# Ledger of designs, part 60: peptides against a protein of PDB entry 5VVV

Target 1, 276 residues: chain A of PDB entry 5VVV
Amino acid sequence: FLCGVVEGFYGRPWVMEQRKELFRRLQKWELNTYLYAPKDDYKHRMFWREMYSVEEAEQLMTLISAAREYEIEFIYAISPGLDITFSNPKEVSTLKRKLDQVSQFGCRSFALLFDDIDHNMCAADKEVFSSFAHAQVSITNEIYQYLGEPETFLFCPTEYCGTFCYPNVSQSPYLRTVGEKLLPGIEVLWTGPKVVSKEIPVESIEEVSKIIKRAPVIWDNIHANDYDQKRLFLGPYKGRSTELIPRLKGVLTNPNCEFEANYVAIHTLATWYKSN
Target 2, 276 residues: chain A of PDB entry 5VVV as posed
Amino acid sequence: FLCGVVEGFYGRPWVMEQRKELFRRLQKWELNTYLYAPKDDYKHRMFWREMYSVEEAEQLMTLISAAREYEIEFIYAISPGLDITFSNPKEVSTLKRKLDQVSQFGCRSFALLFDNIDHNMCAADKEVFSSFAHAQVSITNEIYQYLGEPETFLFCPTEYCGTFCYPNVSQSPYLRTVGEKLLPGIEVLWTGPKVVSKEIPVESIEEVSKIIKRAPVIWDNIHANDYDQKRLFLGPYKGRSTELIPRLKGVLTNPNCEFEANYVAIHTLATWYKSN

## One batch from the design tools (peptide; aimed at target 1 Y10 F164 V195)

Design b2_p25_4_s3 (made by RFdiffusion4, then SolubleMPNN; from b2_p25_4, 13 letters changed)
Fold by OpenDDE base, seed 1:
Parts: sequence; C-alpha cells; structure tokens
Structure b2_p25_4_s3 (fold): chain B 276 residues (1-276), chain A 25 residues (1-25)
Amino acid sequence: as target 1 above (276 residues)
Amino acid sequence: KELEELKKKYEESKEKYKKAALADL
C-alpha cells in the first residue's frame, strides 16, 4: 500500500530542504511514499525532453538519497503529454534517455502522467493509433518494459476522475482501453468522482476498479489549493471510509502549495491509514 | 512560435484543471 504525499500542484515547487523535512515527517508518521510531480518543474512537464544539468542532477541525487535514508519510496514522475508525438520513435527514445538519467540518480520508481491535456492526437498519431488511450498505453508499456518492469510504476490517465469520463466511468472507451491494454504491473492514479472529491464512496472505487481491472492509487486533491491560492485547507483528512484501504493500491495526498500549511493534512492521513 | 505555442498549451492545461477544481467546490 503506497501512502504519503504527491508534490503535484501548479505553482512554486517546494525547495530541497522542505522535501527532506517532508521525508522526516513521513517516516515519523509511518508513511512510505513521495511522488515528485511538480507542474512548474520545467523538466517535468513543459520541457520534459531536457536533461538535468550537473547542478540539478546533484540536487536530485541528494534528494533521492535522503528519501532512502528515511525509508521513503521516491517516485519520479514525467508529464510528456503537452507536445509528445507518440508514434515518433525519436520522442520515445528521448523519454527513455530522460528516465535513464533519473535512474542513474538512484531512482527506481517512476510515473507517466497524462493529466490536464486534450484528447486530440496529431495527424501522425491518428495514422498509427486507434485512439488516444491506445497511444498512451503503447508508450507507457514500452517505457515500463524498457526500465526492466520496476516494482512501482504509475500511470495517470487523462480521464483521472468520474467527471472527466465520457460518457461515464463504467462506459468510458478510454478507461476500457487502459484496463485492457495497460500491463498489469502498472498502477493507475485516480482522484475520485471529481478533481477535488469532497467524498470518495466505496461504490465509486468498485466502479473504476472494474473498468481499469485493478485497484487504483488515489491522487487526493482534498487539501490542494493551487486552483485558488487565497484558500488554505487546514482541516483533517476526511470523507474517505477506512473501508477504501483494502480496495486501493495507495493514497497520495496533493496538499496545499504552502509547505508549512500541511501538518494537519498529512498527520490526519497517517492516522486514517493506521486505523485499519 | 513553438515556445509560445507550448507556453499557451501549458496555460490552457492549467486553466482547464483550475476551472474543473473550482466547479467541484
């Protein structure tokens, strides 16, 4: 069971010292996972093709080493979906080389994210792939196998919540393709019925699990404030029955952008997790 | 051109998320 934090927000990423302090807190609270997915890391999303500099490499190696010191699984995410051509073998090779660099930093766990992109393929991809889901699954499976089938590999679908599914969760051709064609060792990220799910009913997890043919990992936006930085979410982790725990592969909270605001959010997630 | 189009796609992506998240409240 993956339980911890995803740094998955739009806005100023946390500094390396905040991330190290997070790992210390996660260990202290018996949480086990950190997902590196800051939207405003240019080399994560907008410039995903760019290799890390020597200085950035030293910082990432130090961060991954610190995660290991605190027994926290460090998952590196990349979001190529803004401008990747899935059918282009040069794009696939560029993605492989980027993940090879991160593997050299001592990273062993990875994620491919296709969140917050359009469902439209370019002309070249339409000639090769039957759908956008087929294109995403093809590259994800190829990367997963290329990395030697790592123990933890995550996929974020473009339809990552109930409200983004067309026509709905149980009938989505996109999620059906993901469930049928995504290799069984790859985990699927999900935010619940909504982007910001006030509640995540058990029945909603049973519905999505049936179509994706696996238990999801919750990307939990309950404490996210990147959509309105005039708000701070200081309340406890709530609206999730502990009956979800045996039906999930994990829960990763995407909390407030302000690192100092997240004490209650993360501590109460840990209390929830240990209550089962 | 290409950089401006990529920046535009990034901001449109961010706005799509923000609009959805705000509608969930």
Scores: peptide ipSAE 0.725, ipTM 0.960, DockQ to the pose 0.874
OpenDDE base, seeds 2, 3, 4, 5: peptide ipSAE 0.720, 0.700, 0.723, 0.718; ipTM 0.959, 0.951, 0.959, 0.959

Design b2_p25_4_s4 (made by RFdiffusion4, then SolubleMPNN; from b2_p25_4, 13 letters changed)
Fold by OpenDDE base, seed 4:
Structure b2_p25_4_s4 (fold): chain B 276 residues (1-276), chain A 25 residues (1-25)
Amino acid sequence: as target 1 above (276 residues)
Amino acid sequence: SKLEELKKKYEKSKEYYRKVALESL
């Protein structure tokens, strides 16, 4: 069971010292996972093709080493979906080289994220792939296999919550394609019924699990404030029955952008996780 | 420029997220 934090927000990424402090807290609270997915890391999303500089590499190596020191699984995410051409072998090779670099930093767990992107494929991709889901699954499977089928590999669908599913979760052709064609060793990220789910009913997890043919990892936006930084979510982790735990592969909270605001959010997630 | 187009795509993505996140509340 993956339990911890995703740094998955838009806005100023946490500094390395905050991330190290996070790992210390995660270990102390018997959480086990950190997903590196800061939207404003330009080399994660906007400039996903660009290799890390020597200085950035040293920082990431240090960060990954710190995660290991605290027995926290460091998952490196990349979000190529803004402008990748899925059918272009050079794009796939570029993605491979980027993940090879991160593998050299000592990273062993990875994620491909296709959140917050247009569903429209370019003309070249339409000639090769039957749908956007087919394109995403193809590259995800290829990358997963290329990396030697790492123990933890995550996929974030474009339809990552109930409200994004057309016509609904159980009938989504996109999620059906994901469920049927995504390799079984790849985990699927999900935010619940909504982008920010006040509640995640058990039935909603059973519904999505059926179509994706696996238990999801919750990307939990309950404490996310990147959509409105005038808000700060200081309340406890709530609206998730402990009955979800046996039905999930994990829960990763995407908390407030303000690192210092997240003590209650993360601590109460840990309490929730231990209550099963 | 290519950079301006990419920045525009990023900002559109961010604004889309902001919109749908706010609509979820």
Scores: peptide ipSAE 0.716, ipTM 0.963, DockQ to the pose 0.850
OpenDDE base, seeds 1, 2, 3, 5: peptide ipSAE 0.716, 0.709, 0.715, 0.713; ipTM 0.963, 0.964, 0.963, 0.963

Design b2_p25_5 (made by RFdiffusion4)
Pose (drawn by RFdiffusion4):
Structure b2_p25_5 (pose): chain A 276 residues (1-276), chain P 25 residues (1-25)
Amino acid sequence: as target 2 above (276 residues)
Amino acid sequence: SEEEELKEKHEKAKEFYQKKAREDV
């Protein structure tokens, strides 16, 4: 069961030293996972096709090392959604070569994120693929095979919370396609009824497990402050029923951008992780 | 240029996210 932090916000990402202290904290409080997905670390999203330079690679390896030294599972995320051409094989291959490079840093766990992308395709893609959801699942699956079908592997759908489902959660062509076509070994990230969910009703998640055909992984935006300059969140982890732990694969908290402000955010996530 | 178009798409995605997050609060 996956529990911990996703560094998945817009803005100045954390530095290696802050992530070491993060791992030591996750262990002092018995959490198991860190998802690396900062939106503005350019090679994660904006220039996803680009390989890490020599010194960048030294940094990532030293990072994945301290993750094992503290036994925190490290999941690497990549976001091709902005401009990838799903049908073109050169594009699919660059993704593998990039995911290969990181595999050789010590990385076993991977994620493909597709949140916040223009919902339609290029002229070339609309031929080979029936729908937008078809294209993503095809690549996500093909990639899932190539890496030797890894232990933990996440998929973040374009429709990743209740508000964002067209027309509703239950009869959505995009969501219907995912639950049926996406492989049973691939996890699905979900964010609650809204992007920043005030509460996560047990009925809403049971409802979601209907179409996704899985217990989804929560990308929790409760303490995220990247959207309002004036705002910071030092409150407890709340509005999440303890009765959820049995029904979910995991909860990864996407916290405040200011690193040291995240003490309460992670500790309260940790106490709640107990009690179920 | 291609890089300018990509940067515009990225910025639009960020603004969209921030608008929806603010509405949720």

Design b2_p25_5_s1 (made by RFdiffusion4, then SolubleMPNN; from b2_p25_5, 9 letters changed)
Fold by OpenDDE base, seed 1:
Formats: sequence, structure tokens, C-alpha cells
Structure b2_p25_5_s1 (fold): chain B 276 residues (1-276), chain A 25 residues (1-25)
Amino acid sequence: as target 1 above (276 residues)
Amino acid sequence: SRLEELKKKYEKSKEFYKKVALEDL
């Protein structure tokens, strides 16, 4: 069971010292996972093709080593979806080389994210792939196999919540394609019925699990404030029955952008997890 | 330019997310 934090917000990323302090807190609270997915890291999303510099590589190696010291699984995410051409072998090769670089930093766990992108494929991809889901699954499976089928590999669908599913969760052709064609060793990220789910009912997890043919990992936006930084979410982790735990592969909270605001959010997630 | 188009895609993505997240509240 993956339990911890995703740094998955829009806005100023946490500094390396904040991330190290996070790992110390995660270990202390018996949490085990950190997903590196800061949307404003240019080399994660906008410039996903760009290799890390020597200085950035040293920082990431130090961060990955710190995660290992605290027994925290460091998952590196990349979000190529803004401008990747899925049918272009050079784009796939560029993605492979980027993940090879991160593998050399000592990273062993990875994620491919297709969140918050347009569903429209380019003309070249439409000639090769029957749908956007087919294109995403194809590259994800190829990357997963290329990396030697790592123990932890995550996929974030474009339809990552109930409200994004057309016509609905159980009938989504997109999620059906993901469930049928995504390799079984790849985990699927999900935010619940909504992007910001006040509640995640057990029945909603059973519904999505049926179509994706696996238990999801929750990307939990309950404490996310990147959509309105005038708000701080200081309340406890709530609206999730402990009955979800045996029905999930994990829970990763995407908390407030302000690192110092997240004590209650993360501590109460840990209490919830240990209450099962 | 390609860079301007990429920046526009990023901002459109961000604003779409923000809009939906605010509607979820």
C-alpha cells in the first residue's frame, strides 16, 4: 500500500530542505511514499524533453538518497502530454533518455502523467492510434517495459476523476481502453468522483476499479489549494472510510502549496491509514 | 512561436484545472 504525499500542485515547488523535512516526517508517521510531480518544474511538464543539468542532477541525486535514508519510496513523475507526438519514435526515444538519466540518479519508481491536457490528438497520432487512450497506453506500456518493469510504475489518466469521464465512469471508452490494454503491473492514479473530492464513497472506488481492472492509487486533492491560494486547508483528512484501504493500492495526498500548512493534513492521513 | 504556443497550452491547462477545482467546492 502506497501512503504519503504527492508534490503535484501548480505554483512554486518545495525547496530541497522542505522535501527532506517531509521525508523525516513521513518516516516518523510510518508513511512510505513521495511522488515528485511539481507542475512548475519546467523539466517535469513544459520542457519534459530537457535533460537535467549537472547542478540539477546533483540536487535530485541528493534528494533521492535522502528519501532512501528515511525509507521513503521516491517516485519520479513526468508529464509529456502538453506537446508529445505519441506516434513519433524520436519523442519516445527522448522520453526514454530522460528517464534513463533519472534512473542514473538512483530512482527506481516512475510515473507517467496525462492530467490536465487536451483530448485532441495531432493528425499524425490519429493515423496510428484509434483513440487518445490507445496512444497513452501504448507509450506507457513501452516505457514500463523499457525500464525493466519497475516494482512501482504509475499512470495518471486524462479522465482522472468521475466528472471527467464521458459519458460516465462505468461506460467511459477511454477508461475501458486503459483497463483492457494498460499492463497489469502499472498502477492507475484517481482523484475520486471529482478533482477535489469532498467524499470518496466505497461504491465509487468499486465502479472505477471494475473498468480499469485494478485497485487505484488515490491522488487526493482534499488539501490542495493551488486553484485558490487565498485558501488554506488546515482541517483533518476526512470523507474517506477506512473501508477504502483494502480496495486501494494507495493514497497520496496533494496538499497545500505552503509546506508549513500541511502538518495536520499529513498527520491525519497517517492516523487514518493506521486505523485499519 | 513554438515556445509561445507551449506557454499558452500550459496556461490553458492550469486555468482549466483551477476552474474545475473551484466548481468542486
Scores: peptide ipSAE 0.719, ipTM 0.965, DockQ to the pose 0.903
OpenDDE base, seeds 2, 3, 4, 5: peptide ipSAE 0.715, 0.711, 0.717, 0.714; ipTM 0.964, 0.962, 0.964, 0.964

Design b2_p25_5_s2 (made by RFdiffusion4, then SolubleMPNN; from b2_p25_5, 13 letters changed)
Fold by OpenDDE base, seed 1:
Order: sequence, then structure tokens, then C-alpha cells
Structure b2_p25_5_s2 (fold): chain B 276 residues (1-276), chain A 25 residues (1-25)
Amino acid sequence: as target 1 above (276 residues)
Amino acid sequence: SELEELKKKYEESKKRYKEAALADL
């Protein structure tokens, strides 16, 4: 069971010292996972093709080493979906080289994210792939196999919540393709019925699990504030029955952008997880 | 330019998320 934090917000990324302090807190609270997915890191999303500099490489190696020191699984995410051409072998090779560099930093766990992108494929991809889901699954499976089938590999679908599913969760052709064609060792990220789910009913997890043919990992936006930084979410982790725990592969909270605001959010997630 | 188009896609992505998240409240 993956339990911890995703740094997955739009806004100023946390500094390396904040991330190291997070690992200390995660260990202390018996949480086990950190997902690196800061949307405003240029080499994560906008410039996903760009290799890390020597200085950035040293920082990431130090961060991954710190996660290992605190027994925290470091998952590196990349979000190529803004402008990747899925049918272009050069694009696939560029993605492979980027993940090879991160593997050399000592990273062993990875994620491919297709969140918040347009559903329209380019003309070249429409000639090769029958749907956007087929294009995403094809590259995800190829990368997963290329990396030697790592123990932890995550996929974030474009339809990552109930409200994004067309026509709905149980009938989505996109999620059906993901469930049928995504390799079984790849985990699927999900935010619940909504982007910001006040509640995640057990029945909603049973519904999505049936179509994706696996238990999801919750990307939990309950404490996210990047959509309105005038708000701070200082309340406890709530609206999730402990009956969800045996029906999930994990829970990763995407908390407030302000690192200092997240004590209650992360501590109460840990209390919830231990209550099962 | 390609850079301006990429910046536009990024801002449209961010807008799509923000509008959805705000509608969930």
C-alpha cells in the first residue's frame, strides 16, 4: 500500500530542504511514499525533453539519497502530454533517455502523467492510433517494459476522476481501453468522483476498479489549494472510509502549496491509514 | 512561435484544472 504525499500542484515547487524535511516527517508518521510531480518544474512538464543540468542532477541525486535514508519510496513523475507526438519514435526515444538519466540518479520508481491535457491527437497520431487512450497506453507500456518493469510504475489518465469521464465512469471508452490494454503491473492514479472530492464513496472505487481492472492509487486533492491560493486547507483528512484501504493500491495526498500548512493534512492521513 | 504555443497549451491546461477544481467546491 502506497501512502504519503504527491508534490503535484501548480505553483512554486518546494525547495530541496522542504522535501528532505517532508521525508523525515513521513518516516516519523510511518508513511512510505513521495511522488515528485511539481507542475511548475519546467523539466517535468513544459520542457519534459530537456535533460537535467549537472547542478540539477546533483540536487536530484541528493534528494533521492535522502528519500532512501528515511525509507521513503521516491517516485519520479514526468508529464509529456502537452506536446508529445506518440507515434514519433524520436519522441519515445527522448522520453527513454530522460528516464535513463533519472534512473542513473538512483531512482527506481516512475510515473507517466496525462492529466489536464486536450483529448485531441495530432494528425500523425490519428493515422497510427485508434484513440487517445490507445496512444497513451502504447507509450506507457513501452516505457514500463524499457525500464525493466519497475516494482512501482504509475499512470495518470486524462480522465482521472468521475466528472472527466465521458459519458460516465462505467461506460468510458477511454477508461475501458486503459483497463484492457495497460499492462497489469502499472498502477492507475485517480482523484475520486471529482477533481477535489469532498467524499470518496466505496461504491465509486468499486465502479472505477471494475473498468480499469485494478485497484487505483488515490491522488487526493482534499487539501490542494493551487486552484485558489487565497484558501488554506488546515482541516483533517476526512470523507474517506477506512473501508477504502483494502480496495486501494494507495493514497497520495496533494496538499497545500505552502509547505508549512500541511502538518495536519499529512498527520491525519497517517492516523487514518493506521486505523485499519 | 513554438515556445509561445507551448506556453499557451500550459496555461490552457492549468485553466482547465482550476475551473474544474473550483466547480467541485
Scores: peptide ipSAE 0.725, ipTM 0.966, DockQ to the pose 0.893
OpenDDE base, seeds 2, 3, 4, 5: peptide ipSAE 0.722, 0.700, 0.718, 0.696; ipTM 0.965, 0.958, 0.964, 0.958

Design b2_p25_5_s3 (made by RFdiffusion4, then SolubleMPNN; from b2_p25_5, 10 letters changed)
Fold by OpenDDE base, seed 2:
Structure b2_p25_5_s3 (fold): chain B 276 residues (1-276), chain A 25 residues (1-25)
Amino acid sequence: as target 1 above (276 residues)
Amino acid sequence: SKLEELKKKYEKSKERYFKAALEDL
């Protein structure tokens, strides 16, 4: 069971010292996972093709080493979906080389994210792939196999919550394609009924699990505040029955941008997880 | 430019998320 934090918000990423402090807290609270997915890291999303510099490499190696020291699984995410051409072998090769570099930093767990992108494929991709889901699954499976089928590999769908599913969760052709074609060793991220889910009912997890043919990992935006910098979500982790735990592969909270505001959020997630 | 188009895609994606998140509150 993956339980911890995703740094997945828009806005200024946490500094390396904050991330190291996070690992200390995660270990102390018996949480086990950190997903590196900061939207405003240019080399994660907007400039995903760009290799890390020597200085950036040293920082990431140090961060990954710190995660290992605290027995925290460091999952490196990349979000190529803004402008990747899925059918272009050069794009696939560029993605492979980027993940090879991160593997050299000692990273062993990875995520490929297709959240918050347009559903439209370019003309070249339409000639090769039957749908946007087929294109995403194809590259995800290829990357997963290229990396030697790592123990932890996550996929974030474009339809990552109930409100983004067309026409709905159980009838989504996109999620059906993901469920049928995504390799079984790849985990699927899910946010619940909504982008910000006040509640995640057991029945909603059973519904999505049926179509994706696996238990999801929750990307939980309950404490996310990147969409409204005037709000801080200081309340406890709630609206998730402990009956979800045996029906999930994990829970990763995407918390407030303000690192210092997340004590209650992360601690109460840990209490929830240990209450099963 | 290619950079301006990429920035527009990023901002549009960010806005889509922000709008949805605000509607969920």
Scores: peptide ipSAE 0.698, ipTM 0.962, DockQ to the pose 0.899
OpenDDE base, seeds 1, 3, 4, 5: peptide ipSAE 0.677, 0.671, 0.675, 0.669; ipTM 0.954, 0.954, 0.954, 0.954

Design b2_p25_5_s4 (made by RFdiffusion4, then SolubleMPNN; from b2_p25_5, 10 letters changed)
Fold by OpenDDE base, seed 2:
Structure b2_p25_5_s4 (fold): chain B 276 residues (1-276), chain A 25 residues (1-25)
Amino acid sequence: as target 1 above (276 residues)
Amino acid sequence: SKLEELKKKYEESKEKYKKKALEDL
């Protein structure tokens, strides 16, 4: 069971010292996972093709080593979906080389994210792939196999919550394609009924699990505030029955941008997880 | 430019997310 934090917000990423402090807290609270997905890290999303510099490499190696020291699984995410051409072998090769570089930093767990992108394929991709889901699954499976089928590999769908599913969760052709064609060793991220889900009912997890043919990992936006910097979510982790735990592969909270605001959010997630 | 188009896609995606998150509150 993956339980911990995704740094998945828009806005200023956490500094390396905050991330190291997070790992100490995660270990102390018996949490086990950190997903590196800061949307405003240019080399994660907007400039995903760009290799890390020597200085950035040293920082990431140090961060990954610190995660290992605290027995925290460091999952490196990349979000190529803004401008990748899925059918272009050069784009796939560029993605491979980027993940090879991160593998050299000692990373062993990876995520490929297709959240917050348009559902439109370019003309070249439409000639190769029958749908956007087929294009995403194809590259995800190829990257997963290229990396030697790592123990932890996550996929974030473009339809990552109930309100993004067309026509709905159980009838989504996109999620059906993901469930049928995504390799079984790849985990699927899910946010619940909404982008910000006040509640995640058991029945909603059973519904999505049926179509994706696996138990999801929750990307939980309950404490996310990147959409309104005037709000801080200081309340406990709630609206998730402990009956979800045996029906999930994990829970990763995407908390407030302000690192210092997240004590209650992360601690109460840990209490929830240990209450099963 | 290609960079301006990429920046535009990023900002449009970000604002679409923010709008949806606010609608969920």
Scores: peptide ipSAE 0.728, ipTM 0.968, DockQ to the pose 0.902
OpenDDE base, seeds 1, 3, 4, 5: peptide ipSAE 0.724, 0.705, 0.723, 0.718; ipTM 0.966, 0.962, 0.966, 0.965; seed 1 fails the geometry check

Design b2_p25_6 (made by RFdiffusion4)
Pose (drawn by RFdiffusion4):
Formats: structure tokens, C-alpha cells, sequence
Structure b2_p25_6 (pose): chain A 276 residues (1-276), chain P 25 residues (1-25)
């Protein structure tokens, strides 16, 4: 069961030294996972096709090392959604070559995120693929195979919370396609009824497990502050029923950008991780 | 200024999906 932090916000990402202290903290409080997905670390999203330079690679390996030294599972995320051409094989290949490079840093766990992308496709893609959801699942699956079908592997759908489902959660062509075609070994990230959910009703998640055909992994935006420059969140982890742990694969908290402000955010996530 | 730029990027990303839903609805 996956529990911990996703560094998944817009803005200045954390540095290696902050992530070491993060791992030591996750262990002192018995959490198991860190998802690396900062939106503005350019090679994660904006220049996803680009390989890490030599010194960048030294940094990532030293990072994946301290993750094992503290026994925190490290999941690496990549976001091709902005401009990838799904049908073109050179494009599919560059993704593998990039995911290969990171596999050789010590990385066993991977994620493909597709949040916040223009919903329609290029002229070339609309031929080979029936729908937008078809294209993503095809590449997510093909990639899931190539890496030797890894232990934990996440998929973040374009429709990743209740508000964002067209027309509703239950009869959505995009969501329908994912639950049926996406492989049973691939986890699905979900964010609650809204992007920043005030509460997560047990009925809403049971409802979602309907069409996804899985217990989804929560990308929790409760303490995220990257959207309002005046705002900071030092409150407890709240509005999440303890009765949810049995029904979910995990909850990764996407916290404040200011690293040291995240003490209460992670500790309260940790106490609640107990109690179920 | 840095915090304003950061907030802008987030809001643009989220508002774009909401606008697409409004057109469809």
C-alpha cells in the first residue's frame, strides 16, 4: 500500500539536499513512497524527450541511492502529454530511451502522467487511434511491457477528478476506455471530486472504482499552495475518512512548495496512515 | 513576482480544462 509525498507542483522544485531530509522524515514516521513529478523541472515535462546530462545523472543516482538507504520507494514520473505524437514510432522510442536512462540510475518504479493537456489530437494521431483515451492507454501499456512490467507503475489520466469528467464520472467515454483497456498491473492516480478536494466521500471513491476497475491512487492536493501566492497550509490532514485505507491503493500528498512548511502536512498524513 | 508567475502557470493549466468542458456542456 502506497503512502507518502508527490513533489508534483508548479514552481521552483526542491533540491537534492531537501529530498534527503524528506526521505529521513518519511522513515521516522513510517511512510513508504516518493513520486518525483515536479512540473517545472524541465526534463520531466517541457523537454521530456531530452536525456539528463552527465552531472544531472550524477545527481539523480545519488538521489535514488539515499531513497534505498532510507527504504523509501522512488517512483519517477514523465509527462509527454503536451506535444507527443502517440502514433509516430520515433516518438514512442524516444520515450523508452529516456525511461531506459533513468532505469539505469537505480529506478524500478515509474509513472506516466497525462493531467492538464489539450484534450484533442494531431491530424496524424486521429487516424491510427479511435479516441484520445485509446492513444494514451496504448502507449502506457506498450511502455509498461518494455520496462519488464515493473512492481509499481502509475497512470495519471487527463480526467483525474470528479469535476473534470465529461459528462460525469459514471458514463464518460474517456474513463470507460481506461478501466477496460489499461493493464491490471498499472495503477491509476485520482485526485478526489475536485482538483483540491475539501473532502473525499467514501461513496465518491467506490463510485470511481466502478469505471476504473481498480482502487485508485490518490494524488492529494489538500496542502498544495502553488496556485495562490499569498496562501500556505499548516493545517491537519482532514476531510478524508479513515474508512478509505481499505478501498485505495494509496495516497500521495502534493504539499506546499516551501519545503520546511510541510511538517504538519506529512506528520498528520502519517498518523492517519496508522489507524488503518 | 516569482510567486505570481508560479500561480499564473497553475491557473492557466487548470482553467484551460474548465473552459473546454464549458464549451462541450
Amino acid sequence: as target 2 above (276 residues)
Amino acid sequence: AEKEERAKKYNEAVEKMLEWLEEKR

Design b2_p25_6_s1 (made by RFdiffusion4, then SolubleMPNN; from b2_p25_6, 13 letters changed)
Fold by OpenDDE base, seed 4:
Structure b2_p25_6_s1 (fold): chain B 276 residues (1-276), chain A 25 residues (1-25)
Amino acid sequence: as target 1 above (276 residues)
Amino acid sequence: MEAEETAAKAREAINARLEELEKLR
């Protein structure tokens, strides 16, 4: 069971010292996972093709080493979906090289994120793939296999919540393709019925699990505030029954952008997780 | 051009997410 934090918000990423402090807190609270997915990290999303500089590499190596020191699984995410051509072997090779570089930093767990992108494929991809889901699954499977089938590999679908599913969760051709064609060792990220789910009913998890043919990892935006910089979500982790735990592969909270605002959010997630 | 287009797409994606988040309020 993956339990911890995803740094998955838009806005100023956390600094390395905040991330190290996070790992210390996660260990102290017996949480086990950090997903590196800061949307405004240029080489994570907008410039995903760009290799890390020597200085950036040193920082990431240090960060990954710190995660290991605190027994936190460091999952490196990349979000190539803004401008990747899935059918272009050079793009696939570029993605491979980027993940190879991160593997050299000592990272062993990875995520491919296709959240918050256009559903339309380019003309070249339309000639090769039957759908956007087929393109995403193809590259995800290829990368997963290329990396030697790492123990933890995550996929974030473009339809990552109930409200983004067309026509709905149980009938989504996109999620059906994901469920049918995504290799079984790849985990699927899900935010619940909504992007920010006030509640995540058990039935909603059973519904999505059926179509994706696996228990999801919750990307939990309950404490996310990137959509409203005037709000801090200081309340407890709530609206999730502990009966979800046996039905999930994990829960990663995407908390407030303000690092120091997240004590209650993360601590109460830990309390929730331990109450099972 | 490519970086500006990528930045524009990123802003559109952010805005779309924000709009969906606002509809959920």
Scores: peptide ipSAE 0.037, ipTM 0.689, DockQ to the pose 0.139
OpenDDE base, seeds 1, 2, 3, 5: peptide ipSAE 0.031, 0.029, 0.033, 0.031; ipTM 0.651, 0.640, 0.667, 0.673; seed 1 fails the geometry check

Design b2_p25_6_s2 (made by RFdiffusion4, then SolubleMPNN; from b2_p25_6, 13 letters changed)
Fold by OpenDDE base, seed 2:
Structure b2_p25_6_s2 (fold): chain B 276 residues (1-276), chain A 25 residues (1-25)
Amino acid sequence: as target 1 above (276 residues)
Amino acid sequence: DEKEAVAKKALEAINARLKELEKLR
């Protein structure tokens, strides 16, 4: 069971010292996972093709080593979906080289994210793939296999919550393709009924689990504030029955952008998790 | 030019997410 934090918000990423402090807190509270997915980290999303510099490499190596020291699984995410051509072998090779570099930093867990992108494929991809889901699954499976089938590999769908599913969760052709074609060893991220879900009912998890053919990992935006940094969400982790735990592969909270504001959010997630 | 195109797409994505988040809160 993956339980911890995803740094998945828009805005200024956390600094290395904050991330190290996070690992210390996660260990103390008996959480086990950190997903590196800062949207405004240039080489994560906008310039995903660019390799890390020597200096950046040293920082990431140090960070990954720190995660290991605190027994936190460090999952490196990349979001190539803004401009990748799925059918272009050069693009696939570039993605492989980028993840190879990160692997050299000591990273063993990875994620491919296709959240917050357009559903439209380019002309070249339309000639090769039957749908956007087929394109995403194809590259994800290939990368997963290329990396030697890591123990932890995550996929974030474009339809990552109920409100983004067409026509709905249970009848989504996109999610059906993901469920049927994504290799079984790859985990699927899910955010619940909404982008910010006040509640995540057990029935809603059963519904999505059926179509994706696996228990999801929750990307939880309950404490996300990147849309309005004038607001802080300081309340407890709530609206999730502990009955969800046996039906999930994990829960990763995407909290406030302000690192210091997340004590209650993360601590109460830990309490929730340990109550099972 | 390529950087500008990527930046535009990124901004559109941000705006879409942020708009949805605001609506749901």
Scores: peptide ipSAE 0.201, ipTM 0.831, DockQ to the pose 0.130
OpenDDE base, seeds 1, 3, 4, 5: peptide ipSAE 0.171, 0.037, 0.129, 0.183; ipTM 0.816, 0.670, 0.799, 0.825; seed 4 fails the geometry check

Design b2_p25_6_s3 (made by RFdiffusion4, then SolubleMPNN; from b2_p25_6, 12 letters changed)
Fold by OpenDDE base, seed 3:
Structure b2_p25_6_s3 (fold): chain B 276 residues (1-276), chain A 25 residues (1-25)
Amino acid sequence: as target 1 above (276 residues)
Amino acid sequence: MEKEKTAKKALEALNKKYEELEKLR
């Protein structure tokens, strides 16, 4: 069971010292996972093709080493979906090289994120792939296999919540393709019925699990505030029954952008997780 | 040009997310 934090917000990423402090807190609270997915990290999303510099490499190596010291699984995410051409072997090779570099930093767990992108494939991809889901699954499976089938590999679908599913969760051709064709060792990220789910009913997890043919990992935006700079959510982790725990592969909270505001968010997640 | 196009797409995606979040409130 993956339980911890995803740094998955828009806005200023956390600094390395904040991330190390996070790992210390995660260990102290018997949480086990950090997903590196800061949307405004240039080499994560907008410039995903760009290799890390020597200085950036040193920072990431230090961060990954710190995660290991605190027994926190460091998952490196990349979000190529803004401008990748899935059918282009050079793009696939570029993605492979980027993940190879991160593997050299001591990273062993990875994620491919296709959240917050256009559903339209380019003309070249339309000639090769039957749908956007087929393109995404193809590259995800290829990368997963290329990396030697790491123990933890995550996929974030473009339809990552109930409100983004067309026509709905249970009938989504996109999620059906993901469920049927994504390799079974790849985990699927899900935010619940909404992008920011006030509640995640058990029935909603059963519904999505059926179509994706696996228990999801919740990317939980309950404490997210990147979408509203006036919002600071300091409330407890709530609206998730502990009955979800046996039906999930994990829960990763995407908390407030303000690192200092997340004590209650993360601590109450830990309490929730231990209550089962 | 490519960097500007990518930045524009990123902003459009962010705006779309915010619009969807506003409709859900």
Scores: peptide ipSAE 0.252, ipTM 0.827, DockQ to the pose 0.120
OpenDDE base, seeds 1, 2, 4, 5: peptide ipSAE 0.039, 0.049, 0.180, 0.179; ipTM 0.707, 0.690, 0.812, 0.813

